# Peptides against a protein of PDB entry 5HDT, part 26

Target 1, 163 residues: chain A of PDB entry 5HDT
Amino acid sequence: MVVKTFMDMDQDSEEEKELYLNLALHLASDFFLKHPDKDVRLLVACCLADIFRIYAPEAPYTSPDKLKDIFMFITRQLKGLEDTKSPQFNRYFYLLENIAWVKSYNICFELEDSNEIFTQLYRTLFSVINNGHNQKVHMHMVDLMSSIICEGDTVSQELLDTV
Target 2, 163 residues: chain A of PDB entry 5HDT as posed
Amino acid sequence: MVVKTFMDMDQDSEEEKELYLNLALHLASDFFLKHPDKDVRLLVACCLADIFRIYAPEAPHTSPDKLKDIFMFITRQLKGLEDTKSPQFNRYFYLLENIAWVKSYNICFELEDSNEIFTQLYRTLFSVINNGHNQKVHMHMVDLMSSIICEGDTVSQELLDTV

## One batch from the design tools (peptide; aimed at target 1 I107)

Design b2_p19_1 (made by RFdiffusion4)
Pose (drawn by RFdiffusion4):
Structure b2_p19_1 (pose): chain A 163 residues (1-163), chain P 19 residues (1-19)
Amino acid sequence: as target 2 above (163 residues)
Amino acid sequence: HEAPEFTQEENDEIIDLLF
C-alpha cells in the first residue's frame, strides 16, 4: 500500500509530503536495507526511488553515509532484472524505469565513494542484461548511465573500463 | 529532520502496509 501512495504522489503535494516525510526517512532504516526477505527489499527499493522523485531536487536523507547505503542497496536490487520469468520482474522494471527517469543516482556525485557506486552500478547493469529484455530495458539503462557521464565531473579509467 | 523510531510490532505493521 505504501508503494502505491508513493507512486501516485506528486512533487506538488506539499501537504502529503510533510505528512509522509517521517515515513520516507524511516524506510531507509537499516532494518529494511538488510531485511532478509527478497520481497521486502524490493518494495522498499521502489519506495526509496519515488521518495527521491517526490522530493527532488532536495532529497530528505542528508547523511552521506546513509545516502551511500541506499544507492548501493538499490544496485543490489537491480540484480532482480535478470530473471524475466519471475512474477516480480515488472516491479524490478518499475524500479529501473524510475531511477532512470528521475536520475536519482546523480545525487552521488557529491559523495566521496561516488566512483565505487557508479562502477558497481555499471557492472550490475552489464551483468543482468540478456535476450529476455525488451528495448525499453535497454533504453532505461542507457538513460541511467548516460546522465552519470554527461552531467558528472569526471570518468575514472575504472568506470570507463566497465563499458 | 530525523527518522522516527518504531517498535518491532510497529515495524511489522509497516511491512504489512508495504504489501

Design b2_p19_1_s1 (made by RFdiffusion4, then SolubleMPNN; from b2_p19_1, 9 letters changed)
Fold by OpenDDE base, seed 1:
Structure b2_p19_1_s1 (fold): chain B 163 residues (1-163), chain A 19 residues (1-19)
Amino acid sequence: as target 1 above (163 residues)
Amino acid sequence: MEAPELSEEEREELIKSLF
């Protein structure tokens, strides 16, 4: 229900955005970010990705530390892209497609720890990328990484070494 | 802005609603 609700919501629905603001905040709690069930974490990640899409270019989260936690969390979920035959792969694909299209990670440029976030993202993507992925998956990964490099004014040496 | 902490019951209900 919740996942579909956010998937169907658009940026023009201001009343709905206000209505689900508290839900968006609750989904970013440690309870969900550190939930022991990987399927729950995946669904939470998809919801969070949609939240960033819906509220773009801003985020409903005002705490830089919370934003960092969320993107580090989303990055960890992207490891699920490694198994293309998993029943949950389509949801992992959705997560990747969403964050690449929306350029969700661009919000991180204003964070003090942006380089840490981007470095971890690149490491994760390179760890899961393989020749078994179709062209669309590769394209989304490249788009996501290229966008950050092209739009960023500062790139750590560690990030450069990762690429 | 941070949401208030959910009770155990509220958390369980929210988890169920995710599926």
Scores: peptide ipSAE 0.217, ipTM 0.819, DockQ to the pose 0.859
OpenDDE base, seeds 2, 3, 4, 5: peptide ipSAE 0.215, 0.210, 0.207, 0.067; ipTM 0.815, 0.806, 0.807, 0.676; seed 5 fails the geometry check

Design b2_p19_1_s2 (made by RFdiffusion4, then SolubleMPNN; from b2_p19_1, 9 letters changed)
Fold by OpenDDE base, seed 2:
Structure b2_p19_1_s2 (fold): chain B 163 residues (1-163), chain A 19 residues (1-19)
Amino acid sequence: as target 1 above (163 residues)
Amino acid sequence: LEAPSLSEEEREELIELLF
């Protein structure tokens, strides 16, 4: 299973990073990003999160358009956090925890459409956050949003209206 | 780097790897 492989991968292993580069690129293809099965998309999102963790502080994706597509995709998957009783919730939690801890979205500051990405992220998080989430979930959501606000050089009015 | 095009065979292989 690809998810397990990436979860266990050491950030310090350059040889492994090179070995899985093609896989990382393939996982970001339209085939997976637009896959009709939501469980497949969740697994893909988790793998992508792991890829960003492993390749931090850089990413194996050099195309700004592709990076935008990926983070918009990940953002859409975070909608699954709404149902805390879902059998897949633990994987949604993993996704949130990972991207919050790694600060994966910070790479988006290099993108022209960063404010659009962050706006959609905030809207998504605020739409799913509820009192049924435990403190850990709340903490990760707050950490993720706060880090972006604190580190952002330019914040659009649209983003400010979302916060 | 852009994602390379996937053949049908590669798609099936990747699906198997994800599960």
Scores: peptide ipSAE 0.031, ipTM 0.626, DockQ to the pose 0.724
OpenDDE base, seeds 1, 3, 4, 5: peptide ipSAE 0.029, 0.030, 0.027, 0.030; ipTM 0.608, 0.619, 0.657, 0.653

Design b2_p19_1_s3 (made by RFdiffusion4, then SolubleMPNN; from b2_p19_1, 9 letters changed)
Fold by OpenDDE base, seed 2:
Structure b2_p19_1_s3 (fold): chain B 163 residues (1-163), chain A 19 residues (1-19)
Amino acid sequence: as target 1 above (163 residues)
Amino acid sequence: LEAPEYSEEEIEELIKMLF
């Protein structure tokens, strides 16, 4: 089993999901979330996004703290969208496309710190959005943000101020 | 069904293989 396996997977049987549970849990460890190599962190983020896609609408992570760490981590990686000419842009695009399509952040509604997570996400997206982004990138960003606004039961004033 | 166990070092190596 290699990390690439997650990228090639869709939602699978419960049996197959269980086979990858340990990998999923390990990728959420501080070892990977705080990896010194930015390209490794990006790949980890993409893999985590794939995990959320595979396990949607649930996640293999039971700890609210871990979920928070993961989404804060993913949010930090989205900063890489700022440079459309980067050789890694396609992978950043994949990350954005994935989390927007899956609505991965919607799992955060159950977290006590959901408002913090959403606020950071919005701040990050607004920080990196620029005229160099094509329509698809913009649409994914809008879709991601709109889903949270439309489907959230409560929106904090802080989040509203960010928007 | 028991999931395979991987060390963080092994997973790190797998990640590196993708580059």
Scores: peptide ipSAE 0.029, ipTM 0.607, DockQ to the pose 0.326
OpenDDE base, seeds 1, 3, 4, 5: peptide ipSAE 0.027, 0.027, 0.027, 0.088; ipTM 0.636, 0.645, 0.641, 0.729; seeds 1, 5 fail the geometry check

Design b2_p19_1_s4 (made by RFdiffusion4, then SolubleMPNN; from b2_p19_1, 10 letters changed)
Fold by OpenDDE base, seed 5:
Parts: C-alpha cells; structure tokens; sequence
Structure b2_p19_1_s4 (fold): chain B 163 residues (1-163), chain A 19 residues (1-19)
C-alpha cells in the first residue's frame, strides 16, 4: 500500500524520495490540511512528519506559505496530546516524538513568520501539558522547545513571555 | 521511533482520500 511504503521510507533512498515527491506534495494540499475528519488530519500530520524526516534537512515544499500552513497544521494536531486516555494518544505521541527527534521545526527559521509559528507551538504545548503525561512525553516537549530556543539567534519578546 | 501501525480501516480511509 502507498501509505505503508511512504511511512517506511528512509533518508538514504533518493530514488524513492523522487518517486513519491508528488504524493508528498499532494498530502500537503488544502484538501488534507482542512479535512473535516479529525482522524484523517492526525494521519496526515504523521505522514507529513515522516516526510520531513525522510527529506531532512530539506523539505520537498518550496513555498514559504505552504511550509507555514503545514507547521501551523501540525501544531494544531498536537492539542490531541491533552487526553492521555484517548485511543489515538499513541499516534499523537508518535507525532511528538518524530518532530522532536528530527527537529522538524528548525526549517521554520528560514520563514518570515517563524516567531509566530514558534509562539503558537509553545502556547499549544503549555496548554496540553499535564501531570498525566509520563516522563518521555515531557522530555520530548522540552527537547522540542529548548532546541528552538538554542538555535534561534533572536527570540521575540512574545515568545519569551510564553516560556 | 515506534510508529503505530495503521489499521486496515485507517489505511483505506486515507487511500480513499488520496485517489
């Protein structure tokens, strides 16, 4: 199946990356980013996270506006981390673990609206953090946030106020 | 990274939207 093949790809397969480029672009379309089904959006977010992992350190998306839309979309999906009892929590955990490990948001430093993206990410993470989360979840959240702070040359006051 | 496996239902749902 296309989805299984796509998720199993790695960074060392340049031929496969070229083959599935159009599929990667299609998954980032407004149709999927604005899909009415919450479960579909979560699956799409995980696929997008995998795409960033596969194509790292670059992304197959050349439009700054599209990249912004994608990361704002992923950020919105992270709200699902709040309910640790949800049947979908493991998939939300995968999303968090992936983007933290890959440092996917680092590509946002090249975007004009990077501060907005990071601010929304921090606000979202702080809104969902609770005592029900295990240490691994907390570590991924901290790793994600601290990496952005450490890599940024300038941090907006708004972001500092959020931290 | 331990990716949760998609159920057949989830896969079909996504594929139906892709094509």
Amino acid sequence: as target 1 above (163 residues)
Amino acid sequence: LEAPELSEEEREKLIEELF
Scores: peptide ipSAE 0.124, ipTM 0.792, DockQ to the pose 0.064
OpenDDE base, seeds 1, 2, 3, 4: peptide ipSAE 0.102, 0.030, 0.030, 0.101; ipTM 0.782, 0.647, 0.638, 0.771

Design b2_p19_2 (made by RFdiffusion4)
Pose (drawn by RFdiffusion4):
Structure b2_p19_2 (pose): chain A 163 residues (1-163), chain P 19 residues (1-19)
Amino acid sequence: as target 2 above (163 residues)
Amino acid sequence: SSAEEELIENSVDELLDEA
């Protein structure tokens, strides 16, 4: 249910944002990012993605250490894109479609471990893409990775090599 | 404060039931 409200919520709704702000900060808890259940991490990942959409360009989570945990957690969930036959695939697609449209990963430009995050993101996307994915999946991955290069400060040799 | 806690608990329970 929380996924639906965060999906339908708008950047304009200052009222509902201040209300659900405490829940948004809580969903990033380590209880969720490391929950052993595959279905829970997926749902939490979709929420954190819209939480970044709703509150942009000013995200609620300010701690860099915590901000790092989130985006690495999201990258681990993008591994689910590989199984195009799974009933959960369309949810993983929604996650990809969201962080691609919102350019949420650009928040990591200011983090000290930005290169590790972007490199692990690139490797993951190139390791999950297969003949089961339609052009929309290809398109969203390019939108996601293009923004990191075009709007980033630099491109390390390591990140360039993953391409 | 209590209403905020109830909102968080109910929302987490609903999330875990859905999963």

Design b2_p19_2_s1 (made by RFdiffusion4, then SolubleMPNN; from b2_p19_2, 7 letters changed)
Fold by OpenDDE base, seed 4:
Structure b2_p19_2_s1 (fold): chain B 163 residues (1-163), chain A 19 residues (1-19)
Amino acid sequence: as target 1 above (163 residues)
Amino acid sequence: KEEEEELIEKSTKELLEEA
């Protein structure tokens, strides 16, 4: 009886894990990544960041092209950090804080287009950074950029020119 | 694992409610 109960619990756990994995994959679909509403895209980005946090240092996304799309997508959302007075700023802050703390972009080092991803990230961050940002925002931006520089084996000339 | 699943569920629900 004890063995059967254990087996049943394990089965239920696997089913739940599979369900959440499917949800994670669904959230990375073009439907969400190309959603016309910018607030929805922000929520998608935050959710993806949460998924990366949960699965770190791995990710449920196995396709290099999909991973590239996701991080290019997240990078585009970070443009919203520019307006510190936006009602959605706190969620943009959450996104930044999460990906900086988790070092989510580190998975990109294995991608063929890693340098492109990092270059776009740096350009975006330098584009949105302004005097209206508090010290916490600046710190997370620096942490995010520094982590990539410190953990990267090779950096493209283009990225170096951007920094 | 359960805590992780709960976090994903919460994030997903928030997304779906506002989408």
Scores: peptide ipSAE 0.090, ipTM 0.745, DockQ to the pose 0.223
OpenDDE base, seeds 1, 2, 3, 5: peptide ipSAE 0.087, 0.064, 0.088, 0.078; ipTM 0.756, 0.727, 0.759, 0.744

Design b2_p19_2_s2 (made by RFdiffusion4, then SolubleMPNN; from b2_p19_2, 9 letters changed)
Fold by OpenDDE base, seed 1:
Structure b2_p19_2_s2 (fold): chain B 163 residues (1-163), chain A 19 residues (1-19)
Amino acid sequence: as target 1 above (163 residues)
Amino acid sequence: KEEEEKLIKESVEKLLEEA
């Protein structure tokens, strides 16, 4: 029985972290963000949301452009909330619940194009919100939008017009 | 969080296999 030393355990942990980071980076590639299968894109979005949850309040992505692409991508996936009877609705709900609770979009405040991202998010949410959604869905949507408004120092006129 | 990391890895690996 080979006793693993603390150093060996630490090395293994670092290797796992490195692997995880590499996978996270790969997940944000155009291959996945532009995948032709909408179910795959939904899964990718959920995985990205989980990554943001784990790394919160920071993100493993260092490129502002990549972060913008990711959140624009996630925003596009939220369109799937429109059909409450879809077999994939539970995953869309998970996505919404996750990003609302974690406040994942708050990372975007550091981005130069934050107003564009938030505007697109609000437009998307208002386009899919309907009376058929249960109270929890409405609450998550409101929480997500309210958090951004309350924590943002500046809100674009376009965003205000959307609300 | 470790379990969550595992789930993410598994999901990503599955996606890679389907690619």
Scores: peptide ipSAE 0.080, ipTM 0.735, DockQ to the pose 0.098
OpenDDE base, seeds 2, 3, 4, 5: peptide ipSAE 0.075, 0.063, 0.063, 0.036; ipTM 0.713, 0.698, 0.704, 0.676

Design b2_p19_2_s3 (made by RFdiffusion4, then SolubleMPNN; from b2_p19_2, 9 letters changed)
Fold by OpenDDE base, seed 5:
Structure b2_p19_2_s3 (fold): chain B 163 residues (1-163), chain A 19 residues (1-19)
Amino acid sequence: as target 1 above (163 residues)
Amino acid sequence: DEEEKKLIEKSIEELLKEA
């Protein structure tokens, strides 16, 4: 794997910056976003969330299409929040907590398809929310959704219908 | 900074172990 090879290389400070940037970009490749293992995709989502947190407020991804793909990907992973008894629930919680606290989705306001992304996010969250979730999970879900509504200049009717 | 880079590195390493 190319990523593994790069991580094994010795580099100076400037080369390291370039390496980590390249690795961040590689994590957003189809190889990882379309990985056949569900647990790997979850880890990819968590890693991407970490990247957004570290590089905030500016992500290292410049392509609008790539950003859309990433956030649609993260949104799909949030479906795993439904099963509170899953051994992987702690990582789903981490993902939710991270993106809610960082307000990672705020970068989507610059995208043409922002309303589509937000609509899918809201639909996903409402589809998985249940009585088994503790107060913290509910709080993060509400914080995430409220932040988007409050920071948006105009909320589409479709989004309002979803809420 | 270096701490942030290490965080990214650790995340990638854990991902690769699971893959």
Scores: peptide ipSAE 0.076, ipTM 0.721, DockQ to the pose 0.214
OpenDDE base, seeds 1, 2, 3, 4: peptide ipSAE 0.070, 0.055, 0.046, 0.047; ipTM 0.726, 0.718, 0.705, 0.720

Design b2_p19_2_s4 (made by RFdiffusion4, then SolubleMPNN; from b2_p19_2, 9 letters changed)
Fold by OpenDDE base, seed 1:
Formats: C-alpha cells, sequence, structure tokens
Structure b2_p19_2_s4 (fold): chain B 163 residues (1-163), chain A 19 residues (1-19)
C-alpha cells in the first residue's frame, strides 16, 4: 500500500472535479437534451437540477446559450407533472421541488433571453397545474413563480398577461 | 455534499454508457 501525500490527495481531488465538470458539460449536449427517450430526458433534467443545487448560486456552465438551452429543456420536462399517477411522477416531483427550493431559475436573470425563459416556465406550470396535485406540488409551483416575480427587476408584459 | 456529487457523477456516467 502506497501512502498518499497531501499533495497527491489534492491532485486526485482536482482531477475528480475536472472529470465531474466535463461530465456536466456532456450532460448539456444536444445528445442528452434531445434524447429520444422521455425517461432519459427526465433523468437528465434531474441531474442538471442537482448540478445547479451543488454549484449554487453559480453554475459550472459559462455559455449563455447553453444555460438557455438547459432551462428551456428543464421547462419542457415539467410537463410530465400533469399525470400524478405516472410511474415517473416522483421523479418529476423531485425536479420541481429541487428547482423551486434552490431557486435555480434565478441564474437566468443574467441571460438576455430571461423573459422568454420565464414566460415558457409560467405557461408550462399553468398548463399542468390542477386540483389533483397535492398541497406540496402547488406550494412548489407558487414558490417558484413568486420568487421570480419578486426578485426580478422587470417582468415582460407577456409574462404578466400569463399570470 | 461529496456524497451527492458522487451520486450525480454515477448517474451521468450511466447515461454516457448508453450513448
Amino acid sequence: as target 1 above (163 residues)
Amino acid sequence: SEEEEKLIKESIEKLLKEA
């Protein structure tokens, strides 16, 4: 057994971090964001949400275009909340709970197309919300939407019309 | 946490293997 020095441990840690970041970047590729399998896309969305949670309040993604693609992608996955009896509903719930608690979408305020992202999010949430959802689901949806309205400096007229 | 990071990494790696 070789005794690792402190420097060796640090090097290993940095290598692992680099690998993790590289994998995170691959996760944001078109291959995953446009994957034909709905279950895979849901898993990808959950992983992305976890990445945002870990790196909050920052993100490991530096490209504004990639960030936009990611959040538009996550928004599309939230449509799966419509069927509470789906075997995958718990994972959709996890996605909603995570992004609401972390306030993941708040990073979008720095994006040029933030209004488009928020508008699509609100439209999606209002399209799937129903009385069949339990109180926790409703609370997460409200928390997510309210946080964006309260913390944003400006809200587009289109978004206001949606509410 | 480190544990959460490991789980995420494992999930990503599984997805990559399916590619």
Scores: peptide ipSAE 0.061, ipTM 0.713, DockQ to the pose 0.095
OpenDDE base, seeds 2, 3, 4, 5: peptide ipSAE 0.049, 0.051, 0.058, 0.033; ipTM 0.699, 0.702, 0.713, 0.669

Design b2_p19_3 (made by RFdiffusion4)
Pose (drawn by RFdiffusion4):
Structure b2_p19_3 (pose): chain A 163 residues (1-163), chain P 19 residues (1-19)
Amino acid sequence: as target 2 above (163 residues)
Amino acid sequence: SEEEFNEYVEEVFEEFLEE
């Protein structure tokens, strides 16, 4: 249910944002990012993605250590894109479609460990892509990775090598 | 798992409103 409201919520709705702001900060808790249930981490990942969409360009989570935990957690969930036969696939696709459209990962440019995050993101995307994915999956991955290069400060040799 | 997660999140949201 929280996924639907965060999916339908708008950047304009200042009222509903101030209301659900405390829940958005809470969903990033370590209780969720490390929850052993696969279905819970997926739902939480979709929420954190819209939470970044709704509050842009000013995200609610300010702690860099915590901000790092979230985007690495999201990268681990993108591994679910590989199983195109799973009933949960379209939810992993929604996650990919969202962070691609919103360019949420660009928040990591200011983090000290930006290169580790972007490198692990690139490796993951190149390791999950297979013949089961339509062109929309390919398109979203390019949009996601293109923004990091075009709008980033630099490209390390390690990140360039993952391509 | 999804129904239990939604109930748990609803309870946490009600606790924020009581605060």

Design b2_p19_3_s1 (made by RFdiffusion4, then SolubleMPNN; from b2_p19_3, 8 letters changed)
Fold by OpenDDE base, seed 1:
Structure b2_p19_3_s1 (fold): chain B 163 residues (1-163), chain A 19 residues (1-19)
Amino acid sequence: as target 1 above (163 residues)
Amino acid sequence: SEEEFEKYMKEIIEKFLKE
């Protein structure tokens, strides 16, 4: 096994980011975010989560409005977590696990409408959480919400009312 | 993972083409 140098690793990372850039931008288009097939939308959300993981702690999106649309979109997909018996539940779990571990939503602190995004996220999570979820799902939800609360400088009254 | 990312993209395309 050949050990990669720091330069090689950095090069691989930069090449990977460059490769995924066009895909990342395309996935954020209305074509995918408003796709009529719910399974396609779920896959898009998972891909977007992977993109945020790859580019963390940065994002390939320069438009604040686009970032808002993306996270509002991801939030809407998380509603699928409510049905633990769904064939697509594993992908919903993946989505939750990914965004919780990466702390993807933390990039929203730089957005003007961060409070709206976080409020919708919390409302969604509280609406889908149930006793059918295992401990791992609960932990990811808690990790996701607690990270935002702990790292946020300002919490809106609306968010406080939701929690 | 990157592998999952590519898999998801392929599935998106395939599902779209079936519609």
Scores: peptide ipSAE 0.069, ipTM 0.689, DockQ to the pose 0.072
OpenDDE base, seeds 2, 3, 4, 5: peptide ipSAE 0.029, 0.068, 0.037, 0.062; ipTM 0.636, 0.681, 0.657, 0.684

Design b2_p19_3_s2 (made by RFdiffusion4, then SolubleMPNN; from b2_p19_3, 6 letters changed)
Fold by OpenDDE base, seed 4:
Structure b2_p19_3_s2 (fold): chain B 163 residues (1-163), chain A 19 residues (1-19)
Amino acid sequence: as target 1 above (163 residues)
Amino acid sequence: SEEEFNKLLEEIFEEFLKK
């Protein structure tokens, strides 16, 4: 077995990121973000969440408008958390857990419309929270919202009104 | 087909989970 050096391992990681670049860009296209199938959109959201995890703390997307579209898209998918008995709930849970742990939405702080994105996120989360959710779901929701509040430089009045 | 497309997305998803 050939033992790779630390440098070789780092190089391999960067090469993998380069390989995923085209896929990342393709998954952020209107074809996927506006796909008519709800299950497809959920899978796309999970893939996008994983892309953010892999590229953290950066993102392969250079367009602020595209980043906004992606996070608004992910936010819309989180509505599926409302039905705890859905066969797809585990994937919705994964989406929530991932974005909460990675703090994926922190990339939005550099966007001009960050307050709009965070406002929609909070409204969505509060709208789907129900008594059927277990402790883990609640914890991830709280972690996601509190992290954004604590790490944000400024919070708009509109955002404060949603909290 | 729609099924084949979904399988492709799931494969992509699983590959990302490995990272």
Scores: peptide ipSAE 0.033, ipTM 0.653, DockQ to the pose 0.092
OpenDDE base, seeds 1, 2, 3, 5: peptide ipSAE 0.017, 0.032, 0.025, 0.027; ipTM 0.465, 0.658, 0.602, 0.621

Design b2_p19_3_s3 (made by RFdiffusion4, then SolubleMPNN; from b2_p19_3, 6 letters changed)
Fold by OpenDDE base, seed 2:
Order: sequence, then C-alpha cells, then structure tokens
Structure b2_p19_3_s3 (fold): chain B 163 residues (1-163), chain A 19 residues (1-19)
Amino acid sequence: as target 1 above (163 residues)
Amino acid sequence: SEEEFNKYLEEIIKKFLEE
C-alpha cells in the first residue's frame, strides 16, 4: 500500500527516491491539497512530511509556488492539534513530531514568501496550544518555532510579535 | 492519465483510513 509505504519509510536509497518521485509530486497536487475530506488531507499532510524527511535536506519539489502551497497546507492541518480527544489526534501528533524533528519548514527560508509561511505557522501553533497538550507536544511546538527563529537570517516584524 | 492516477491514490488513502 502506497500510503503505508511512505509512512513507514525513512531515508532511502537514491534509486528508490527516484522511483517514488512521481508519487510525491502527485500528492502535492491540488487534487489532494484541496481534498474535501479532512481525514484524507491529514493523511496527505503526513505523507508530505514523510517525503520531506526522506528527501532531507533537499526537497523533490522544484517550484517555489508549490512548496509554499505545501507548507501552507501542512500548517492548516496542524489546526487539528487543538482537540486532544480526537480519534485522529495521534496522526496530528505524528505530523507535528515529524516536521519538528526534521525541521522541515527550514526549506522555506529559500522562498520569497518565507515570512508569510512562518507567520502562519506560528499563528496556528499558538492558536491550538492548550493545557490539554502533554509536555511532548509542547516541546515539539517549541522546538519547531525556536529552530526557525535561530536559523533564520531575517524574520518579519509580524513573526517577531507572535513569539 | 493523471486523473486516473489521482483516483487510484485517493482510493488507497481511503482504504488506509478504514483500517
């Protein structure tokens, strides 16, 4: 199963990376990014996060616009972290844990609209963080945000205001 | 076609969610 394969995969051989490149590109299409089913979108986000992990430190996506769309999409999915009682929370946690550990968003520093992406990320994280989250969730959120601040050359004033 | 491939992937994802 393709989805299961991506979720179970780690950094792989160059040959296998090439093999799954087309699949990675299709998962980033508007068809999936704008899919009407929220559970499908969540799983797509997890797969995209896995793709970034597998291809790290590079990305298989060459279009800056596509990369922006992807990370804005992932950011939107993180809103699901708010409800800790949701049956899908574990997958939201997986998404957060993955992108925090891999530092996936750091690819965005090369994008013209990086500040917009980071601002939306911070706003989203602060909007969903609550006392129901355990220490691990909090740590991942902090790790994700602090990494961007520490490794970024410049950040917008709006982003700084959210920190 | 691309559309057929997308439908194929969608079905796989849906099946995964049902497990």
Scores: peptide ipSAE 0.214, ipTM 0.800, DockQ to the pose 0.073
OpenDDE base, seeds 1, 3, 4, 5: peptide ipSAE 0.088, 0.060, 0.177, 0.088; ipTM 0.687, 0.644, 0.782, 0.692

Design b2_p19_3_s4 (made by RFdiffusion4, then SolubleMPNN; from b2_p19_3, 9 letters changed)
Fold by OpenDDE base, seed 4:
Structure b2_p19_3_s4 (fold): chain B 163 residues (1-163), chain A 19 residues (1-19)
Amino acid sequence: as target 1 above (163 residues)
Amino acid sequence: SEKKFNEELEKIFKKFLAE
């Protein structure tokens, strides 16, 4: 039996944090966000959602522009929820479930372009919602949208027009 | 290859999911 010292445990913890940070920064690169493969972009979005879950309620990204790019990217991936018969639907469901439960988009309230991000999210969700979605999908969509409305200080006219 | 790349991303995904 190997007994780890307190120092060894701290070292392991720091190594894990460093790994997560490096992965977070790498996954947010243009290489991944602009990847030509649709399935790769979906996996990237899921990984980014997991990163937000791990770092909640904060994010490892310091650039407001990068955060905006990430959430606009995630929003674009949610379009894949439209086809309930897709082989990748389970991953789209995971993405939706994760960001709804974690309330990942709440980080966007700190951004100057928060209203734009939320507007695009709402437009995307309403564009893909259909009668083929089961109760769980509908619940997560409602939870996500309701949480943003309840947590927000102000709502732009554009966002109101979208809702 | 694209397949290997997807497998690596899947590994990352699984690791984060387990956290």
Scores: peptide ipSAE 0.047, ipTM 0.724, DockQ to the pose 0.085
OpenDDE base, seeds 1, 2, 3, 5: peptide ipSAE 0.042, 0.046, 0.043, 0.044; ipTM 0.700, 0.680, 0.696, 0.713; seed 1 fails the geometry check

Design b2_p19_4 (made by RFdiffusion4)
Pose (drawn by RFdiffusion4):
Structure b2_p19_4 (pose): chain A 163 residues (1-163), chain P 19 residues (1-19)
Amino acid sequence: as target 2 above (163 residues)
Amino acid sequence: DELEEYLTKKREEAKRAAE
């Protein structure tokens, strides 16, 4: 349910945003980022992605340590893109489609561990792509990774090597 | 020139999001 309302919410709806702001901050709790259930982390990942869409360009989570936990958590969930036969695949696709459209990862440019995050993101995307993915998956991955290079300050040799 | 302005704007928006 919370996934649907965050999916349908708009950046304009200041009313609903102030209302659900406390829930958005709570869904980033360590209880969810490390929940042992695969289905829960997936749903939470989709919410955090729209939470970044709704509140852009000013995200609610301000703590850099916490902001780091979230984007590394999302990268771990993108591993689910590999199993194109799973019934949950279209939800992992929605997650990819969302962070690609929103360019949510560009928030990490200011974090001290940006290179580790972007490098682990690139390695993950290149390790999950297979012949089961349509061109939309390829397109979203390029949009996601292109923004990090074009709009970033720099490209380390380590990140360049993952390509 | 327009592309450099566009990239600078996007870099600023990313900085604001990180705050």

Design b2_p19_4_s1 (made by RFdiffusion4, then SolubleMPNN; from b2_p19_4, 15 letters changed)
Fold by OpenDDE base, seed 3:
Structure b2_p19_4_s1 (fold): chain B 163 residues (1-163), chain A 19 residues (1-19)
Amino acid sequence: as target 1 above (163 residues)
Amino acid sequence: EEEKKKKEEAKELARKSAK
């Protein structure tokens, strides 16, 4: 696994970060997280992933509850990876690639419900992973799961049973 | 480039949400 730090990422300037702040907060609203259109939810997830990339290693969201909601939302979108022939698969791939490369879920270690979030993520990934996925998809899934295990000081038995 | 990309994504999001 290639370990990348924030120094290896191409991040936006502080001026651009300020411009994105209002968008970041708006995209995390219930209106978008609970939008009835599946394609809209996917686009929202991709945008949120980009926000985490831009603001890494810190998140612009200050509420632990909001962060939990966001990552639960992103995790639900990853179910779309199951259909490799879908016209939307490329966007699901982008989402997976982004969160794996940025290590976005590592922010969750500061949350009280981190184990719940990680367990949900692992169950989702194992639910959708199949032989139809190419090597890159498999590698991103493995990188994402391995990074969380390696960075975590403690892993619950429930999470271990899921892996 | 990144700003332009994000604006395009926002426009696409708005278009999809307006369906």
Scores: peptide ipSAE 0.027, ipTM 0.669, DockQ to the pose 0.021
OpenDDE base, seeds 1, 2, 4, 5: peptide ipSAE 0.024, 0.015, 0.022, 0.017; ipTM 0.640, 0.460, 0.637, 0.488

